# Ledger of designs, part 119: peptides against a protein of PDB entry 7UQJ

Target 1, 160 residues: chain A of PDB entry 7UQJ
Amino acid sequence: PELYQNFNITPPRGVLFHGPPGTGKTLMARALAASCSSDERKITFFMRKGADILSKWVGEAERQLRLLFEEAKKHQPSIIFFDEIDGLAPVRSSKQEQIHASIVSTLLALMDGMDNRGQVIVIGATNRPDAVDPALRRPGRFDREFYFPLPDVKARFKIL

## One batch from the design tools (peptide; made by RFdiffusion4, then SolubleMPNN)

Design b2_p15_7_s3 (from b2_p15_7, 9 letters changed)
Fold by OpenDDE base, seed 2:
Structure b2_p15_7_s3 (fold): chain B 160 residues (1-160), chain C 160 residues (1-160), chain D 160 residues (1-160), chain A 15 residues (1-15)
Amino acid sequence: as target 1 above (160 residues)
Amino acid sequence: as target 1 above (160 residues)
Amino acid sequence: as target 1 above (160 residues)
Amino acid sequence: PLEEYPPLELPEATF
């Protein structure tokens, strides 16, 4: 909230953090949450993993997403961080694609249903931006994307 | 505390973390402090904001800086982190320039007065390294500078 | 390289970063690598995942670890970062326990074989410190542990 | 379960 307020930028409904593993996407989301908290304005940080949404919430994933957004709205200003949002990717079974499509549809509806005036920021982190449903990357959703490069530290990062 | 000993580099009295907003300077300072604390050796982390030094400490800023350095020395090994140390930049009023010059002079004296054997590290973070007084960037002060690149997101961050 | 020299602490051969997921362990390792690189001293950063060591290197894991340490020594000063080193945990099959024990034994030997004068730092990151083999946590190995708290740990970190 | 991360009170990092 404070970072966006300082820049007079209309807070995006969603921000996609993408980049290779360990580029600090999850850390940045937490650090942004922390940096946006002052004594006068405590930000509540909510974290979910994309893989957990698909696997642990089977049959209740939509309800759990709704509850998450309700709690985030209740505790505004807040940040919802979806780590590994590429874990909301279709796995090769038609049944998983249907479940995935339903979860993505619910997430889209929840992001669309947030008032532009709401102090809820949604941050998605992924290692595979191309595996994120393009519908999530549209204006009013994850409409801002921040690539977390491998730090092009002028140090030869040889990932062998 | 530990990573740097391996490299046989003379320990800086001060380290300047510079780079664009949101590059993780504050987080790095915190995480370096954390990464320096073991069960046997807890490091005390002190944080101040440069803007707060100018605004909240008006009339007592020098005294509060002295007290900060005394507390850091008392609780060594310690880290003093100045977030937004570019907030110790002169704002366009002659009165603020005088107050700033006095605060910078006090900070210089405090950094110069630290024994090279003292286990107090000063970390300054700025988004504007060119707004940091060159006297602070001299040997024995903030003589090491770490650029926190924007992760080389060739993405046009159009800050609108 | 520089922060730790101030503290006159024998440089650990290995540092264990532990804490909940997304606490910034991987980012810290990268950022420490970055912060240790200057124009005169570029640090080479090597990254491996613990799960990849067990799964992708089946039958060659020991050889690949040896090659990693040789390359790190060749490119010193260097950092070897093992992300998810708790992925080197025993999976419930006796065959996986034997493979795990062999890989851990090889890693122990490689860490023990590093000269204390070597400019190679090994950083292990885990979400489950108790799942890391206690032999890796002994002096001369991952003998320093850094807890990456959730930023929400109500630990009264006193900012004075 | 909603793991509510409580307000990121920036832990005043006594590390």
Scores: peptide ipSAE 0.006, ipTM 0.207, DockQ to the pose 0.045; fails the geometry check
Fold by OpenDDE base, seed 4:
Structure b2_p15_7_s3 (fold): chain B 160 residues (1-160), chain C 160 residues (1-160), chain D 160 residues (1-160), chain A 15 residues (1-15)
Amino acid sequence: as target 1 above (160 residues)
Amino acid sequence: as target 1 above (160 residues)
Amino acid sequence: as target 1 above (160 residues)
Amino acid sequence: PLEEYPPLELPEATF
């Protein structure tokens, strides 16, 4: 409720969904996109997987991120959902420095460059919020975090 | 029920699943593939994401679509599920004209070229049926549409 | 319960989740990753789609598989989830011989090369266990198989 | 008959 209301009133630039895998982060991100889309206000939902951006675009990831944000801006109101964002934006101190650092710096710049007037929300999902670069978790970026607890075993068995 | 019965009796060339994101379109497409697969009739399920086809295959998307349909035909009975088909087949009037137009025209030709005798069903999922090229929503293509309403908040919380 | 308990004692090298599409294989793989992650032991979850690896990496798929397993080993405890593994590892007797055979042989070698001491679990999901190369279903690879029955229509409607 | 393969007791991966 509150997330939906707050999502309609003051869209944060970025929301980090974190919690164990299979807690429905991807489903909730989609569901947020759904609940914010009305007949009057259709939301464009962009889904990217962090590991897919990094691996597919080994020399073009920065350009693809730029294009994604430009597309999201063109099709606003928009949601950019990064599933497994820890695959896209690993901590800069991790030994895979150069390529990851460039992609993270590009994502930072894109999130910083989003006008507060833009109806583009970025949702990152991870099971490892500590594996996400702390620079992404700062104000004006993923400055809101939502924890997804493990559904109890009974809740999981009802979903499966 | 009716969709399952009709899916077993008279496979449409194309079904468009539309509705807000996270309404379970992807899950239902998978579930349809499941329910149509029996011990006697194993269905081959191909899943592609529209935005992934377009972005990965910036010069090869048409070839990849051709290969996908050929593979589906070889492995019939088959389901081709396009998740986020609006990412693959945006409206031709959108400013990203040339690459999208070629991919859409290829998908149109592939759907038109599917013999009605072929046991290949194409399912497209989108949250934006209006962002899908109207040419895809014509008879012999995605000529059946299924709306997925937002599960009420209670239904979502039971899935999460 | 038992699946969770047994998932904590003796990690199989590979588990094949098979069953009709939309039976929650992907959701279960994520849920397994979740339940095995505690505050003390955060699991790294790698998700790849078989058809995406094969199609994106037409000359680099073997290298990408090697990199994936190396990354999983670096970030252990880890889960590598291959969704639609039949797209990555088709039966060698299928007419698409050369590229598929190389990728399958690479995956076999990577699974065989995983030290039993490594905290890396590989989960493959398919709706077609018979379309997966039998060599992958041998001991030391996907030597454990879990069937996902179709949830009854009522269970599906509660998940959708 | 879809052989009900016994519930895979996924061996406890102590991750």
Scores: peptide ipSAE 0.000, ipTM 0.158, DockQ to the pose 0.030; fails the geometry check
Fold by OpenDDE base, seed 1:
Structure b2_p15_7_s3 (fold): chain B 160 residues (1-160), chain C 160 residues (1-160), chain D 160 residues (1-160), chain A 15 residues (1-15)
Amino acid sequence: as target 1 above (160 residues)
Amino acid sequence: as target 1 above (160 residues)
Amino acid sequence: as target 1 above (160 residues)
Amino acid sequence: PLEEYPPLELPEATF
C-alpha cells in the first residue's frame, strides 16, 4: 500500500511470484507483508496452500475461498498469499474439469470483485506459472508477475 | 563438504530446518547445496515433499525412499532435501499408525545406514518440528536443528 | 539494478538490514540478488562476514575490503553483502579503537568512493544496528535501513 | 521415474 502510494503506482490486485521451488517466493511474500506493517499499521497476512484448499475442503473449496477473502477484507490492510497456487487453479486438464473450473471461477470472481480501493493484495506463488489458468494472469487479477530465478548456485558458493 | 572440511566439523548426516512457513528453509537448503558446489565439485540436490511421497506413492513410499537414497548415494556429493518432512514422518497419531510407522522406520533405517563417510547430507524442512517423530531428531539422524525465524518483512518492501 | 531501473529509483549505495538474529536478513539479501538476476543479466553476489574480515585478516582487513570493492566493481552488476556488519564496524569501544577505526574509515571511504553510476549495491546485515558506527548510516552509505522484526508469534498462529 | 523433482543439478551459475 504505502510503497505503491509513495510511487504513485496503482497497487496491483494480484501479484504472481513464479520461479523454481525454494527461490524464496513465500519468504518474499512474508517479507512484503511485514514491510508494510509499521507499528501504527499492522498488515494481516493470510497464507493458504493451493493443494490444501483443494484437498482439505473437497466440496467446500469455493466457500473457503469466499471466507478467506471476506476475512482479509475485514482485517485490512491485508495480504492473501496463495502458496502453490497451481495446486488451487491448475490449467484445465481434461479429466478433473468441473471441480477445478468452479474453484477457478470463484477465485476469478473474488479477485474481480475486489474494490481497487481495498487494501488487500493477493500474492500467488507457483513453481509452474504455465500450470496456472491464464485467466488468473489477466489485468485486474495477477496482473504483475515476479520471476524468482534460482539464485545462481556459483554465487551461493562464493557466499558461504 | 568443503564448508565442513574448512571448519573441521563432521558434516551432519541430517539437518532439520524448522520455523514458520516461508522463512526460506527450502531456499536455504538450495543455497547450502549451491554453496557446496564449486566449479570442480557439483553437489546433486534431491528435493522431495513429505506429503507427496505419502500421497503419490501409497504403498510404494518405502521403495521410493530407498530409491531416493540410492540415487543420492550414486550422485555424491549430494543433498537430500525433504520439504514438509512432518508430512512424511508425523508423530505417531493413534489412527494412522501402521502406514506412517513403516515409512518412519524406513527413513530411520536409511539415515542410520548412511555411512559417515558418504557425502550425502539430508535436510528436513518443517513448519512444525514437534510434529516430526522424535526418533528422527536423535543423534546420527537429524541431529542438528536450525531455527528459521520469520524474516522481518519491513526490509523487503523497499527492495521490491 | 533492474528493480531500481524499472521503478525509476536511484539504487541505494548501501542498505542496512537490521533486526533480531535469524530474522532472515542474509536470506533476504540472497533472495534479492537472485530476483535481480535475469537470464540476460546475472548479478554477482559477494558475501563476507564482518567478524571473519576482522579475525581472518588481522592487519590485512583494509586491503581485503579494497580488494572486495574492486572485485565487485569489476563484476558489475554486483551486490556486496556484509553479514554481521556490527562485527566489522562496531561502535568504537575503548579497548580495540585503533584497528576498528581504520577498518571503519576504509569502509566509509570505499562507500563514499562508489560512483552513483556503479551497479554495486552494498547490503549490511546486523542484529544490533546501534552497534554499527553511525557514520556508516549516513546518506550516501547505508542510507536505507530495513528493520527485521521477530515474527509476532501470534501472527504465526493465524497463518498456520 | 522420479520425474517431477529431478535432481536439480543446481547450475553452478553466478547470482
Scores: peptide ipSAE 0.000, ipTM 0.352, DockQ to the pose 0.043; fails the geometry check

Design b2_p15_7_s3 (from b2_p15_7, 9 letters changed)
Fold by OpenDDE base, seed 5:
Structure b2_p15_7_s3 (fold): chain B 160 residues (1-160), chain C 160 residues (1-160), chain D 160 residues (1-160), chain A 15 residues (1-15)
Amino acid sequence: as target 1 above (160 residues)
Amino acid sequence: as target 1 above (160 residues)
Amino acid sequence: as target 1 above (160 residues)
Amino acid sequence: PLEEYPPLELPEATF
């Protein structure tokens, strides 16, 4: 976030961190939130899991997403990190598909409703970028994608 | 820490974490210290910054390094984490070069003086591995190196 | 891997990584799997998510856990990383509680059935250690716990 | 079928 401010770069509304599991996506999002917090500008880091949005917030998921975005807007500059945003993907049941579709629709609307002036960055992390709804990957949403490769064999050989 | 036991691998005395800033080096070192501490055996995690060693310890840096290694040895098992160990590198002035050379020489001697039986691991983190004195990167010192890649520069350019 | 060697500590069968989300648990588990593989001894890293065990493996979760432990035993030395092991916790429904209880019971049996000679380490990561079944946290299972603190703002100030 | 996410041959690294 700070780097984007210093460059007059409109911070991306949404960033998709993708790559094999445990490639450090969550760590990087936190390290970014950390590294983007200075003594002068603390960035508020909000984190949710895609699976928690579906499972803990049964019937309230939409409201909890709205509250999350409001709280993130209130505590600007902020990062909303959705870990396992592919966990918003339905487990293949018609009832879960409807719940998923509603939650994804709400997330889309919240990302679209983020005023360009909002210092809120949304980071979605996934191990399966292709399991993320293509509507989330459109311009104005998660329009930037970051591949987290496996720690390369060679980088790991230098760790050996 | 655990799997190396099964391999009879002599644990490295020193490990260099290198990679771009915000790649999670410090967080990894802390997570290692945390993850090496059980309820039965707490690992004492000592942390210093290279820049702090030069700036806060002007005239006492050598003594403070000795005290740090003694305290780490006293509280075995322990990790000494030097964040920004490249910050021991002088900003190129002849006076700072002498101070740096003395501090690096002391650190070398302290790492060499670690008995192979000492349960003290030294982790150095740097954003600039090539700015770390080659003498620190020799066998028996920071003889293992860990590359923390940026999430792909193309990924970073797709965020940036 | 290193610190445990110096202690002649029998590597724990199970390690619980706990701490706030994105404190690097998954990254640490991968870095451990990485750092425990040498040129001479490749460690096979298996990863599963607690939520995937419940959701993807409906009716086969027990069989898939057995196959996972067999495959991990076949590819020794190995790490089984359960990310979000608290995601094995039931979404509070009587039917999900029964499924959860069965899966947890199977995991308990598989951890208990790991021969002390097995070079299989099980790492469970959770954001909510108290949501992990106490039976999993008993000796011979996840009997070692590792707290991944948030990079404290003060620890960050000690790193700043 | 659980897509065997091919064992990500997480290359070798020392901890």
Scores: peptide ipSAE 0.000, ipTM 0.223, DockQ to the pose 0.060; fails the geometry check

Design b2_p15_7_s4 (from b2_p15_7, 8 letters changed)
Fold by OpenDDE base, seed 3:
Structure b2_p15_7_s4 (fold): chain B 160 residues (1-160), chain C 160 residues (1-160), chain D 160 residues (1-160), chain A 15 residues (1-15)
Amino acid sequence: as target 1 above (160 residues)
Amino acid sequence: as target 1 above (160 residues)
Amino acid sequence: as target 1 above (160 residues)
Amino acid sequence: PPELYPPLELPEATF
């Protein structure tokens, strides 16, 4: 958030980090959370794995999402990071349709219900952006995508 | 370490990591320090924030820099990482001229005083390479620059 | 790359990155890979998830590990990154013992079979270092551990 | 303090 505030950039409501496994999507989300926290303003970082929400919260996933967003809103400024979001919000046409459809619909509603002035940023990370419901990738949701390609070793010679 | 030994590459005396905030400059510096340490040879990582040297060491910044470089030299192999080096070594023409001019001059002298055989590497990180005194960006100092782009989707290939 | 050549430092045969989820272990492993590649010498980065090796390669995990290490050896200098290595090499005393014991034994043998002159670095990442077989954490294997703390707000000032 | 092998501070997010 502050990283963007200093640049007069409206923080994206949602950011999709996509790229091959281990391209540091989760790290980046965490690195955004902490970079945006000052000694005066701590950003609250909420992390969930997409698969954990489905597997651990069977039948309560929608409620857990609502609680997560409420808690994030309560602890503004905050970041909600969904790691492996393709596990949480698979394409609606997947044979596990009904359960996933409700979860996706809840997540969509929660993303849409964020006031433009809310200091809640949602970051989704996926290795498979095409496995994420396209509705989540629309404006006002995960409207910014950051491809985390495999660091070519050369690419990090530019970093190291 | 060995990954680098095999390349017969003379270590840069100084490396400037530059790019937008949050591009992982400091992380990379730490990753470097860690990857270069063996059980037999531990690299000592010295980290300083440019602003901290100015704000916490008012009137002693030059001495603190000398002590830092002496300590780094004593604990070779070592890395000195200056985070936010634009805060430490602003362009000499900035109206805070006199204090900064002495600090910059001290840092220049310390960089120049490194024997080519010294196992002290200096890494500077900045979000604003153009705010760093150009004298620091000359050969034998921060002579290598690594742009940490915003992870554009593609740019994180390089960082991640 | 150059940073480490000068130090005559034997690369760790194995490095364990441990810390809370999304602390950037995978990102660092990739950062290391890329930092070690020059225009002349590209480091090959091999990434595997521990859970993927078990779930996708049921009964072939040992063979896949051997092939991975052979390929890494063929493409020296190389990094093998095991993300979620606690999923690949759980503590041998876990009731899933037999399959995991063979995989762990294979990984141990592959780590031990690395010539000290080999330009293959193995990086393991885990959120639970205590869930990794202690035999993997011994000298000549994952003999170096890097704790990836949650980026405290302060820690990201150190990374961002 | 000189961190020997600074705990690989997680490459925080390259943003």
Scores: peptide ipSAE 0.000, ipTM 0.224, DockQ to the pose 0.072; fails the geometry check
Fold by OpenDDE base, seed 1:
Structure b2_p15_7_s4 (fold): chain B 160 residues (1-160), chain C 160 residues (1-160), chain D 160 residues (1-160), chain A 15 residues (1-15)
Amino acid sequence: as target 1 above (160 residues)
Amino acid sequence: as target 1 above (160 residues)
Amino acid sequence: as target 1 above (160 residues)
Amino acid sequence: PPELYPPLELPEATF
């Protein structure tokens, strides 16, 4: 949040971290949350796993998302990190369309409903950006995408 | 593999990476795989997610585990990385006992059946080591445990 | 150490982790130390921050380095991790030359004095490899270098 | 419950 204000850049509502698994997407989100925290200004970091929201809260996923965003808003400045967001909002496959459609619609509405003045950043992490509903990747949502390449395996190979 | 022969230490068959989510367990496993590979000796890195083995291969999970271990054995030296191993082999809760019991038993047998001379290392990653079946945490299996603390936010603060 | 003997590779005395800050260098060093530890053979992990050795031990830094290496030698197999090694062994700037010169000379001598049979690995982490005295980057010292790319720098820039 | 990120105090890595 602070970094955007210093540049007079409208803070992105959502940032998509994508790349192969184990490229440090979650670690980066944590590090960003950390690095943006100062002694004077702590950033509250909320982490959820997309599949956990679906599996733990069958029929309650919408409510849990709403509660998460309300809590993030109460604890501004805050970061909401969705690990494996493709598990929460997959591209509609015919077999699971209704439940996923309502959850996606709820997440879209929550992201769209975030006031630009809110100090809440949403970070989604996925190994498969193409498995995320394209509606989430539009402007005002996860409109910034960051590709986490495999850390050059060759560079790390020389380590051992 | 190399790490253990130099010390004349029997290579651990299994290593459990545990710690808060996004502490870089998967990144570390990849980096270890990477670091162990040289220009002369590539380490083959097999990655599976525990929940994927259960969900994608309902009734085939045992066969898929066997195939994975056979493939890892063919491509020695190799690392098998199970991300979210607690999803593959949870502590037996009464409600899901049979399917999980067979998968756990299969994984145990595969780990026990690895020849000590084999250049296959198994890394399990979990956010909840106590959610992993205690049978997996015994000597000759995931008998080495590594706590991934949350990366020091203080160390990252001075970074910006 | 062990990784190197299995491949009949002379274990590097030192490995330099370099790359942008927060790329997980320290996390990597810890997890490597962890991953090499077994129930039968614990690796002792010594962590020091380069700036702390200078600041906490003004006039004692050489002695503290000697003690650290002696302790690491006593607790073999061991890893000495220097976080922010550029703070301990900066490229000689004219204003701090004498104190840094003696500390660098001591560290060089300690690394050179490590017997190839010793099970002590030294890992240095820096954000600025060019700020490390080139004498430390020579063969038999930090002769292996590992670039920790920013997991997508574009991700950090747009979040910032 | 939101896992409030506790300030990441580096545990002193006494391994």
Scores: peptide ipSAE 0.000, ipTM 0.328, DockQ to the pose 0.040; fails the geometry check
Fold by OpenDDE base, seed 4:
Structure b2_p15_7_s4 (fold): chain B 160 residues (1-160), chain C 160 residues (1-160), chain D 160 residues (1-160), chain A 15 residues (1-15)
Amino acid sequence: as target 1 above (160 residues)
Amino acid sequence: as target 1 above (160 residues)
Amino acid sequence: as target 1 above (160 residues)
Amino acid sequence: PPELYPPLELPEATF
């Protein structure tokens, strides 16, 4: 929110972080949340894993998504970070993923229903942007994408 | 345990790590567990997510908390790390969180029931200390709090 | 896969990362996944927590493990990373863990059923290699173990 | 008794 306000940029409803695993997508999402938090303007950070929402809440996942977005709206400015969002929103065309269609549809509706006046940013992280339902990658949803390249092997071994 | 014994400090029953997401709370909890583990005195580290305990164990969460504390007591010296503890112990006064009241009450009772002679430390991590039930932040529970400031953006980019 | 092919080493079916918590096991697993991913040969990285598989899928955990291994086989070269695998495969001899016997047996069968010609590597991470069912630590399963020592407290504080 | 590290919710799949 504050970063986008300072730049006179309308905050995207959703940002997709994609790139190979261990490129720091989750750390960056957390860093963004925290860099946007000032002493004057605390950002509430919600973290969920895509597949956790799907599996923990069999039959209730849609309600849990609704509650998550309501809580994020209530605690705005807020960030909803979906780690491994491809686990929540697999491509609708896959035969195995029909069970997710209602959850994906709920997420789509929740992202569409976010008032542009709300200070809620959704960050999705995935290793596979192509495994994310293309409907989520449309304008008004995850309309911005950031690629996280592999840090050079030497850079990774310095972090390890 | 050992750190507190070496300093002649009564180990707190609970320590709350709070601060912006990705400030290393989980890493610090793990680092503490590991720095307190010597070859002579292995510390058993239990990790849970607050929201995981709540959602995975609908109807059994209280029993799972009891079992967790029993296992921690059995494997002492031990650390119980609750990541995202605000997901386990939301503020009792919120209308949406009455379903958690029994789980929160169980956690409170378990923390209160820990003999001061037990070598069990509970570490809670949250981005939102104000979203944690104030009853958990009382003496004999999470009676110590450590703030994790944002590392400078430059420090984060060196870790990324 | 590629690392093992370049060294003319038969890829182990499973590798156990063990050591104190926060020693970078998860980071290393991700770094291995990413160092083995070239522009020509993308490695698919599957991440699961041992305990998540157990609790989210009460009654379906075995099917979910089967689906995970099928997806990993379908997206090979692939890595299946089980974080906290001691939560999935506790020692069979413990009275409390009979409920896991079927899940552990399924994981054993899936690891045994991996064709040596498959480019699927399983990485298990644990703080407690002794809490992992010894049957998983046998040849053809987690037949290699890597110890992650505590980085010196100074090294940890530089990563924090 | 074996040290149960009970369930941490990991996402089902990063595909």
Scores: peptide ipSAE 0.000, ipTM 0.159, DockQ to the pose 0.081; fails the geometry check

Design b2_p15_7_s4 (from b2_p15_7, 8 letters changed)
Fold by OpenDDE base, seed 5:
Structure b2_p15_7_s4 (fold): chain B 160 residues (1-160), chain C 160 residues (1-160), chain D 160 residues (1-160), chain A 15 residues (1-15)
Amino acid sequence: as target 1 above (160 residues)
Amino acid sequence: as target 1 above (160 residues)
Amino acid sequence: as target 1 above (160 residues)
Amino acid sequence: PPELYPPLELPEATF
């Protein structure tokens, strides 16, 4: 929120962090949340994993997503970080497809329903940007994308 | 410490992690501390923030630095991680310059006073390597530097 | 592998990284893999997510685990990093419990079947160590555990 | 088969 407010830029509703696993997407999201937090303005950082939404919230995943967005709005400015947002993507099995499609649909609706004045940023992290439903990557949702490359070979060698 | 000892490399007294915020410097330092810890050899990880040294330890910052290095030596092998070490750098104001210069001088002396046999590594992390006093970046201090690049600059600009 | 070889320590077959989400477990595992690699000795880093094993490998998860361990052994020294290893834990539903129990049993057998001379380290990362099956946390499996605490402002951590 | 993400030859970072 602050980062974008300070630039007079309407904060993106959703930002997709993509790149190879362990390229620091989760860390970057936390570091962003921490860096956007000041003594004057604490940013509330919510974190969920896509897989946890499916597995822990079996039968209530949609409700838990709604509650998450309500809490994020209540504690704004806030960041909702979805780690492994591709874990919400339907694994291509007929019965799981319906469950995943429902959860994704709820996430889409929640992102669309975020009032433009809400200081809530949603950060999705994935190792597989192409496994994220294209509907999530549309304007007004995860419409900004950040590639997290592997730390370059050369950057690693300096750690010697 | 151990990693460098095992290579018959004199462990660097100080390592500077630099790069944009949220590039994983703090995490990498913790990562190194955990990686260097085994059941047989626990590495003690000390963390301080440069800003906390100035703000929380107003009037006792030097003493707290000395105590930190004593504890690190007592619990060796150990890592002292200074997050935001550039927070020890004088913000260019005359009265703060003296306080910051004193604290930096104490840190310099503590790093210089580290016996080469001490299994204490000091890791400084900064988002602004050029804001780190060049005296800290000299041989026998933070004489190794690691750049933590942003995941693709092009990716970051699309968040704006 | 190298870190433990260089100490004449039998590399632990399994290491459990646990701690709050985004405390850098995945980044640590990658940093470890990177650090254990040298120009003389490349460590092959394999990464899987617990959730991906269950979801992507529906009906073939066991076979894919076997193939993963074979490839890790073939490309030794190697690290197998299981991100979200707690994602292999049975979600408490009768039909999923059997599938999860089967996959966990396969992982147990693969870890037990790792020849002590194999330069393969398995790193499991979880935000919920108590959600990891105690059978995985036994000697000869994930018998070393590393806590990744949240960066508390006060935190001296003895990384045990 | 889920493409075994080619072993990311993590370039040798010597610690």
Scores: peptide ipSAE 0.000, ipTM 0.210, DockQ to the pose 0.048; fails the geometry check

